Peptides against a protein of PDB entry 4HTP. Designs and how they scored, part 109

Target 1, 231 residues: chain A of PDB entry 4HTP
Amino acid sequence: SQTVASHVPFADLCSTLERIQKSKGRAEKIRHFREFLDSWRKFHDALHKNHKDVTDSFYPAMRLILPQLERERMAYGIKETMLAKLYIELLNLPRDGKDALKLLNYRTPTGTHGDAGDFAMIAYFVLKPRCLQKGSLTIQQVNDLLDSIASNNSAKRKDLIKKSLLQLITQSSALEQKWLIRMIIKDLKLGVSQQTIFSVFHNDAAELHNVTTDLEKVCRQLHDPSVGLSD

## One batch from the design tools (peptide; made by RFdiffusion4, then SolubleMPNN)

Design b2_p18_8_s3 (from b2_p18_8, 7 letters changed)
Fold by OpenDDE base, seed 1:
Structure b2_p18_8_s3 (fold): chain B 231 residues (1-231), chain A 18 residues (1-18)
Amino acid sequence: as target 1 above (231 residues)
Amino acid sequence: SEAEEFLQRLLEQLKKEE
């Protein structure tokens, strides 16, 4: 079946997240998220105009925005050190070179950007001059690849994990990879709380999530902001 | 925003294909 996520570029989500992160005020952060969500809902209505009882929802995006609430997908088994080594290999960086050392020692300040401890930001600056400007992945494709990683981690297939990671990396811009890393590590650093995200999504979202702990159910049941839990 | 613009374009395309 057709899904909104199969049409929305991952780049668009990343651009939204970037705007949210760069926004200083809560109101501005909320605005950027709301704009993305509203556009998503409008597209959903158009895509499913002639179809009733669809299971499609905001869930594919929501699970990337709130990755710490993921319960369907198993653990990735990926840490910053693994990604660092992968990037060094992929980009053919000298192991004792400046950029390789930045990735491996991401917790130590290098004095350039003040991004010590933020692996995704360090990776971004290493990748920026080396990667394509525009990625080609949809939100659905990103989720499919992440599902593959989790499944293969459970099966202890490191080779297949690497394969999926390489596909993600080679088809993503530096900015997209920054956010992808944060999604995998489950720390987006948006500067907006989970509660705020839920409140913008639907007035009853926090309550339903507290009861069910099922993010997909929250997104499906509360797809329409005008229809509450009691309806 | 870029995301809004893209989704709007997709929406318009879907309407034209009807």
Scores: peptide ipSAE 0.030, ipTM 0.621, DockQ to the pose 0.628
Fold by OpenDDE base, seed 2:
Structure b2_p18_8_s3 (fold): chain B 231 residues (1-231), chain A 18 residues (1-18)
Amino acid sequence: as target 1 above (231 residues)
Amino acid sequence: SEAEEFLQRLLEQLKKEE
């Protein structure tokens, strides 16, 4: 079935997240998120204009924005060290080279950008001169690949995990990979709280999530901002 | 499709409002 997520480029989500992160004020951060959400809802209405009671919702995006609330997908089993090694291999970086060492020792301050401890930022600068300028993945495709990773992690199939990771990496820009890494590690560093995200999404979202702990249910049931829990 | 074109316009607008 047709979903909004199957049409929205992952790059567009990443651009929105980048704008949010770069914004200094809470109000500006909220504005960027609201604009993305509003566009999503408008497209949803257009896409499903002739269909009632669709299960499609903002969930595919929301679960990437709030990855710490993921309950459907199993653990990825991916840490920064694994990604570092993968990038070194994939990019054919000299093992004793500057870039390889940056990735492996991402927690050590380098004094250059002040990005110590933020693996995604370290990776971004290594990837920027080496990766595609524009990715080709949709939000749905990203979620499908992440599902594959989680499933194969559960099955202890490291080779298949690597395969899915390679697909993600090779079809993503450096910026997209920065955010993808943060999604996998479950730390987006947006500078806005979970409560803020929920409040922008729907007035009743925080309450419903507190009760159900089901992010998909929250997104589906509260898809329309004008329809409350008691309606 | 018409839906895809609509989305594209919305996304472009979003970028302009940045």
Scores: peptide ipSAE 0.030, ipTM 0.495, DockQ to the pose 0.076
Fold by OpenDDE base, seed 5:
Structure b2_p18_8_s3 (fold): chain B 231 residues (1-231), chain A 18 residues (1-18)
Amino acid sequence: as target 1 above (231 residues)
Amino acid sequence: SEAEEFLQRLLEQLKKEE
């Protein structure tokens, strides 16, 4: 079935997240998220204009924005050290070189950026001068690849995990990879709380999630901001 | 606005797929 997520570039989500992270103050952060959400809802209405009772919702995006609430996928089995080694291999970085050491020792302060402990940011700076391709993935494609990683981790197929990771990496910009890493590690560092995200999405979202712990149900049942739980 | 630009890109994509 046709979904909004199949049409939304992953780059657009990442750009929104970047704006939220860089914004000072709660109000500006909320504005950026609200604009993305409103555009999503408007597109949903246009896409499904002649189709009633669709199951499509904001869930594909929400599960990437709030990855710590993911309950559908099993564990990825991916740590920073694995990603570091993969990037060193993919980019053919000298093992004893500055960039390889930055990735492997990401918790140790190096250089002037002050990004110690933030692997995604360190990776971004390594990738930025080397990543020449334009990102081409949709939100649905990103979720499909993440599903593949989780499934193959469960099946202990390391080769297939690597294949899916390479697809993500080779089809993403440096900025998109920064956010993808944070989604996998489940720490976006947006500077807004889960409660704030839910409150912007729908007035009843936090309550429904507290009861169901099902992010997809929250997104489906509360797709329309004007329709509450009691309606 | 950013929202309008985002929606416009998506709508153009939808039209291409029809």
Scores: peptide ipSAE 0.024, ipTM 0.602, DockQ to the pose 0.930
Fold by OpenDDE base, seed 3:
Structure b2_p18_8_s3 (fold): chain B 231 residues (1-231), chain A 18 residues (1-18)
Amino acid sequence: as target 1 above (231 residues)
Amino acid sequence: SEAEEFLQRLLEQLKKEE
């Protein structure tokens, strides 16, 4: 079935997240998120104009924006150290070289940019001059690959986990990989609270989530900002 | 925004196909 997520490039979400992160004020952060959300809803209405009772919602994007609230997908089993080793291998970085050491020792303040402890930022700077492929993944495709990773982690199929990670990496820009890493590690560092995100999405979103802890249910039931929980 | 512009283009395309 057609979904909004199958049409929206992952790059567009990442660009939005980048704008939110770079914004200094709460109001500006909210504006960027609202613009993305409003566009999503408009596209949803157009895409599903002739189809009532669709299950499609903002959930595919929301679960990437608030990855710490993910309950459908099992654990990835991926840590920074695993990603560091993978990048060293894929990029053929000298193991004793500066970039390999930056990835492995990402907690140590060795950089001039003050990015100590932020693996995604360190990875970004390593990838930027080396990652030449243009991003081509949709939000749906990213979620499908993440589902595969989680499923294969549960099944202890390390080879298939690596395969899915390689597909994500080889089809993503350095900026997209920065955000993908943060989604996997479940820390986006947006500088805006979960409560704010929910408040912008729907007035009743925080309440429904507090009761159900089901992000998909929140996105589906509160898809229309004009329809409340009491309706 | 880039996302908004992209979605707007898609909306216009969908409208033309109707």
Scores: peptide ipSAE 0.031, ipTM 0.630, DockQ to the pose 0.615

Design b2_p18_8_s4 (from b2_p18_8, 6 letters changed)
Fold by OpenDDE base, seed 3:
Structure b2_p18_8_s4 (fold): chain B 231 residues (1-231), chain A 18 residues (1-18)
Amino acid sequence: as target 1 above (231 residues)
Amino acid sequence: SRAEELLKELLEKLEEEE
């Protein structure tokens, strides 16, 4: 069945997240998130105009925005060091070169940019001159690949994990990879709280999540902002 | 926003295909 996530480019989510991160004020951060969410809901209504009983919701996007609340996928088994080694191999970076060392020693301040300790930002600058300018993945495709990674990690199939990671990397821009890394590591650094994200999504979202700890249920049951838990 | 514009374009394409 068709989902909103199967139509929305992953690049659009990443651009929204980038705007949120760059915004200094809480109000501007909220505005950017609300605009994305409202557009998603409008697209949902149009896509499912003739189908009232659909399970489609904001969940595919929400689980990427709040990756620390993910409960459906098992652990990825991916850390910064693994990604660093993968990028060095994929990009054929000299092991003793500046860029390889930046990736491996991302916690050590090596540059003028205050990006020390943020692997995703270090990776972004290494990737920017070397990767696609525009990615081709939808939110659905990103989630499918992440599902594959988690499943194969559980099954200890390292070769298949690498295959899925390579597909993600080769079909993503540097900016998209920056955010993908943060999603995998489960730290987006948006500067807005989980509570704020839930409050913008639905007034009852935080309460329902506190009780169920199920992000998909939150997104499905509270899909309509006008319909509350008590209704 | 850029995201809103892109989603609007996608929506318009969907409506044209119906």
Scores: peptide ipSAE 0.032, ipTM 0.641, DockQ to the pose 0.705
Fold by OpenDDE base, seed 1:
Structure b2_p18_8_s4 (fold): chain B 231 residues (1-231), chain A 18 residues (1-18)
Amino acid sequence: as target 1 above (231 residues)
Amino acid sequence: SRAEELLKELLEKLEEEE
């Protein structure tokens, strides 16, 4: 389909998120997000230069950056324990082995990195020596798979949920999976507030979201940073 | 940033294809 999200690699979003997380100051975090957003908007303008009134927007990325605000898709029904078991199976890890135990007991400090309680980080280190260096999924494809997971969760089709998860995992790097896990669990740990993300996106974004609670509407109506709500 | 650079590259490719 003709959307920005269909062209942007998921890896690029993950790289941005990684930079944001690693940045110590608010200003640096904002800079990384702004750079990604500006590039997205520029690409949008080029992609849709001959088409007016498109519904395409930053929404596909925004809903992954602010997964707590997701209202379109239902719950995934996925917890850390499920993912741990899936990784153990997929990677053929011995159940009583060090790496399997790290995943299952992610809340207990077992390593030197101090990542206890952060399943995504634990998973990252287990995956790093075992996964592809670069994934192949676009942001749109990731969202499609996540939609499938949510839909199948509602339908209580655990086998199909597993299928979609396997597709995500097998086509993603360790770093991409770290962020994917955080998106599914809905805790990105960016160190930047929702308000900050909205403020960088558009001056009126927080206000519009507070009224509508519709993230897609916010992204569409406020796509142009120079056009406000009252315009 | 890396992400910005990659998006620029994608943009350039898009423009070349048009």
Scores: peptide ipSAE 0.033, ipTM 0.633, DockQ to the pose 0.590
Fold by OpenDDE base, seed 4:
Structure b2_p18_8_s4 (fold): chain B 231 residues (1-231), chain A 18 residues (1-18)
Amino acid sequence: as target 1 above (231 residues)
Amino acid sequence: SRAEELLKELLEKLEEEE
């Protein structure tokens, strides 16, 4: 069956996350998240107006926004060093060149941006002048590829991991890759707490998550903000 | 927001296809 995530461009999520990150203050960050969420719910209602008992929810987006709470997908087995090497290879960067060294030594401050320790930001600046392709992936496709990576990591299929990563990279803009990296590393640096995200999603979301530790259940059971937890 | 606008556009397209 069709899902909202199969229609929503990954770029839309990334642009929202970028706005949240750039916003100063909790209120403005919340506004950007709420606008995305409200649009998602509206689209859900339209998409499923003739279908009852759908399992579709905000979960595909939520698991990317709160990747540290992922329990369905196993570990990716991907570190910054692996990504650095992959980008050096893919972009044909001189190994002793400035950009390659920035990626490999991402923890060391090398520039005026002060982005030491943030691999995704360093990668963004390397990718921005080189990655001209507009992103074409949906949220569903991103999750499918991430599922593949996790599954293949468990199966010790490094070649297939690389294949899925290349699909992600080659179909994503520099900005989308920045956020994708942060999702993989599980550190979005949004400047808003998990509790705040849950509170905006649903008043009972934090409580339900604390009990179940199941992000999908939280998103599905509390899809409607007007319907609370059942006793 | 830009994301909201894009989602609205997608919604409109979906409604037109029904």
Scores: peptide ipSAE 0.033, ipTM 0.607, DockQ to the pose 0.605
Fold by OpenDDE base, seed 2:
Formats: C-alpha cells, sequence, structure tokens
Structure b2_p18_8_s4 (fold): chain B 231 residues (1-231), chain A 18 residues (1-18)
C-alpha cells in the first residue's frame, strides 16, 4: 500500500526544518512545524480516503525530526570524520586544500561563519557551490537508505554503507545534505525541545512516549489529534 | 504558505494517478 512518506519530498521536510531553525521565537518555530504536520495529515486523509484501516502515520517524518528517539533502526556507525573523508573523495577535493581541511578540522574552523563544531554547516558551505543537482528523494527513500546503512553497519559491510551514503548525497541538494548529516549525527539544532514537538503533534504524545518509548506507536495511536489516549 | 503549496501539489499528483 502507498504511504504518505512515499510521496513527500525529503526537500520539503528539510525546508521546514530550515525555517524552524532560522525562526527566533518559539511560537514561530511551532508554526512551521504545525503547518508541515497539518499538511501531512490532510494528505494522509486524501491518500487513504477509501482505506480506514491503515498503519501509515507520521512516523517516517517524526523519526527524522526526533532522531534521538530512534529505536527501530540500529546505530549507523557514522561520525563526522567518516563523512569528511567521504566528501573529500566524492568531491575530489585537494587533500591539503582549504575545503578538505575545513571538513577534517570542523571543530576549529578558521572561517567567518562561526560554525565551529557544527559539521553539517561546514559541509553545507562546501557543498553549496558544488552541488548542482536538485534533490529527488522522498522521505520514504531516505528512510530506506538509512535502514540499509544501519543494517549494513550491523553486518560490518563497510562497502555497502558507503554505497548507501553515496546514494543519499548524490541525490540530495546541499541543504538536504546539511539536514541529513544532522539526522545521522542525531543533533538537529532546531532550538525547540522534544516536548514541544510532541505537544504540537498531540496533547497526549509526551505521556504515551514516556510510557512506551516507541515513537511509531505514538504516531499511530495518536494519529488523530482529536482522539486521546482515553478514547 | 509552503506547506499549503506542498499539499496542493501532492493532491494534484494524487489525482493524476487515479
Amino acid sequence: as target 1 above (231 residues)
Amino acid sequence: SRAEELLKELLEKLEEEE
């Protein structure tokens, strides 16, 4: 069966996250998230109008927004240093060049942007002038590739991990890669708390998650914002 | 809003697939 995630471009999620990050006030951050969520729910209703019993939910997006709460997917085994080396190779950056050194020494950059310690931002600026391809991945495809990475990490298949990473980055814009990196590293830097995200999703979401620690269950059981835990 | 535009685009695509 079709899922909402199979239709929603990953770029749209990234654009939403970018707007959230750039917003200064909590209220504005919440607004951007709510708009995305509402659109998702409306699309869900349209997509599944003739099918009442579906397992489809906001989970595919939620697990990318709250990657720290991921429990289904095992560890990626990916750190900033690995990504740095991959980008240097993929972009054919001179090893002793400025951009390669920025990626490798991301903790102490000499740049003017003040992005010390934020590998994703450093990568973004390196990628932006070099990434000419528009992103084409859906949220489902991103999750599938991330699943592959986790699975292959468990199986110690480094070559296949690299392959999946290459698929992700070659089909993503610089902005999408910025957010993808943050999802993998599990630090989105949105400036909004987990509790706030849950509260916007559903009034009972935080409570249900505290009990179950299962993000998918939270998304499925509380898919309808008007139906509570007691209903 | 961008979200509204997204919904519109997605709904249009869905209708085309039906």
Scores: peptide ipSAE 0.028, ipTM 0.620, DockQ to the pose 0.965

## One batch from the design tools (peptide; made by RFdiffusion4, then SolubleMPNN)

Design b2_p19_1_s1 (from b2_p19_1, 12 letters changed)
Fold by OpenDDE base, seed 5:
Structure b2_p19_1_s1 (fold): chain B 231 residues (1-231), chain A 19 residues (1-19)
Amino acid sequence: as target 1 above (231 residues)
Amino acid sequence: DWEALQARFEQKIAELEAL
């Protein structure tokens, strides 16, 4: 069946997240998220106009926005050090060079950027002059690749994990990779709480999640903001 | 920017409605 996620570029989600992160006020952060969500819902209604009882929902995006609440995928088994080594190899960076050392020692303040401890930001600046300007992946494709990584980690297939990571990297801009890294590491640094995200999504979302701990159920059951749990 | 994102969504919706 068709999904909204199969039609939405991953770049559009990343741009929204970037706006949220850069916004100083809570109201602006909420506005950016609400605008993306409203557009998603409108697209859903159009896509599924003639099909009732679809299982499609905001879940494919929500699980990337709130990766700490992911329960469907098993662990990725990916840490910053692994990504650093992969980038050094892929970009053919000199091992003793400045950029390689930045990736490996991302916790140590180096240079003029105050991004110490944020591997995703360090990676962004290394990638920006070296990668594609525009990515080609949809949200669905990103989730499929992440599913593959988790599955192959469980199966201890390191070669296939690397393959999926390379597909993600080679088809993503530096900005998209910044956010992808944060999704994998499960720290988006948006400056808004989980509660705020749920409150914007639906008035009953926090309550339903607290009971079920199932993010997909929350997104599916509360897809319509005007229909509550008691309706 | 938001305007560009919104335009992309609107275009896709319009394409779906035209089917």
Scores: peptide ipSAE 0.129, ipTM 0.752, DockQ to the pose 0.844
Fold by OpenDDE base, seed 3:
Structure b2_p19_1_s1 (fold): chain B 231 residues (1-231), chain A 19 residues (1-19)
Amino acid sequence: as target 1 above (231 residues)
Amino acid sequence: DWEALQARFEQKIAELEAL
C-alpha cells in the first residue's frame, strides 16, 4: 500500500531536525516542525484523495522524532561502543588513529567544538569527508531497516543486524547518519519537549498518548487537527 | 532550504495528480 513515508526522503526529515536543533527560540523550533507536518498532511491528502479510511498517518515520522516512545519495535541492542567499532571497521580507520580514538573515547572532551559526550556529532565529523553527500533512503525504508535490526536483535542474529546497519550507513549522508544514530540511541537533542511536539501535532495528542501509550494510535486517531478526541 | 523541500512535495503531488 502507498504511504506518505514511502515518498518522503529520510534526508528531508533530517534537514528539518537539523533546523530545529540549530534554532535558538522555541517559536522557531515549532515553526520548522509545523512546516514539515503541514507538508506531510498535504501530501497525505493528495496521495489518498480517492481512498477513504486509510491507516496511513504521521506515525512513521513521529516514531523517529520521538524514539523514546517507541513501543512497537523491540530494543535494537545497539550502543555507542558498537557503532564506534562498526565505523572503525567499515571506514578502515587505523585503530590507534585520531578518528578511531575519537569514536571510542567520545565521552572525553578532546576537541574545541564542545561535542564531548555526543557520539552522533563526533561520528558526523568523522563521516563527513568519507561518506555520500546525499542519501537515497525514504522514511519507510529507514523504518523497515530499523524493524529488521530490532527483530534480528530479538532473534540474536548479529550478522543480519550488521547487514541492516551497513545498508543504513552506506545509503546515508553524514548528516543523515548523525540523526540516525540519535534515533537509535533515542536522544535527538532537539531542544524542544515531547509536550511541545505533541501540542503542535494535535491539541489532544498528549492526553491520548498519556492514556494509551500508543504512538501509532495517537497519530492515526488525531491525524486531522480539526477532529478532537470527543468527536 | 524549506522552500526547496516544499517545492519537492508540490512536485510529487503534481506527479500524482497527473496519473
Scores: peptide ipSAE 0.105, ipTM 0.737, DockQ to the pose 0.786
Fold by OpenDDE base, seed 1:
Structure b2_p19_1_s1 (fold): chain B 231 residues (1-231), chain A 19 residues (1-19)
Amino acid sequence: as target 1 above (231 residues)
Amino acid sequence: DWEALQARFEQKIAELEAL
């Protein structure tokens, strides 16, 4: 069956996340998230106008926004060092060059940006002059590839993990890769709390998640903001 | 920007409604 996630470009989610991150005020951060969510819900209604009782929900996006709450897919087994080495190889960076060293020594300040310790930001600046401007992946495709990575990690298939990572990287802009890295590492640095995200999604979301610890159930059962747990 | 994103969603919705 069709899903909203199969129609929404990953770039659109990344753009929203970028806006949230750049916003200084809580209210502005909330606004950007709310606008994306509202658009998603409207699209859902249009997509499923002739279908009742669909299982489709905001879950495909929510699990990328709150990756630390992921329970369906297992661990990726990917750390910053692995990604650094992959980028050095993929971009054919000189191993003793400035950019390679920035990626490998991401914890140490090397420039004026003050991004020490934030691997995704360091990667972004290395990728910016070297990557395509527009990615081609949908949210569904990103999740499929992430599922593949997790599955292959569990199966200890390192070559297949690399294959899926390369597919993600080669089909993503520098900005999309910045956020993809943060999703994999499970640290988005949005500046808003998990509770804030839940509160914007649905008034009962935090409560339901506390009980079930199932993000998909939260998204599915509380898809309609006007229908609560007690209804 | 948000306006561009919103426009894309609106366009997609319109396409679905036209089916």
Scores: peptide ipSAE 0.124, ipTM 0.748, DockQ to the pose 0.851
Fold by OpenDDE base, seed 4:
Structure b2_p19_1_s1 (fold): chain B 231 residues (1-231), chain A 19 residues (1-19)
Amino acid sequence: as target 1 above (231 residues)
Amino acid sequence: DWEALQARFEQKIAELEAL
């Protein structure tokens, strides 16, 4: 069945996350998230206008926004070092060159940017002059590839993990890859709390999540902001 | 050069598929 996630570009989520991150105040951060969420819900209503009892929800996006709460997808088994080596190989970077060393020693301040310890940001600057400007992946496709990575990690198929990563990278801009990396590492650095995200999504979201620890259930049961848990 | 990068990605994928 068709889902909202199959129609929403991953780039749109990334641009929203970028806006949230760059916003200084809590109110502005909330506004950007709310705008994305409202657009999603509007699209959902249009897409499923003639369909009842759909299981589609905000879950595909929410699990990328709150990756630390992921329970359906198992561990990726991907660390910064692996990604660094992959990028060095793919970009054909000199191993002893400046960019390769930046990726490998991402925790060490370089003096040029105040982003020491943020591998995704370091990767972004390396990728920016080398990658396409616009990606082609939908949120659904990103999740499918991430599912593949997790599944293959469980199966100890490192070759297939690499394959899926290459597919993600090949179809993503530098900015999208920055956020993708943060999703994989499970640290988005948005500057807004989990509680805030839930509160914006639905007034009862935090409570339901605390009880069920099931992010999909939260998204499905509380899809309509006007319908509470007791209804 | 993005075209060169894409070519490398495609080649690497092809290599993996051949295994």
Scores: peptide ipSAE 0.019, ipTM 0.483, DockQ to the pose 0.022

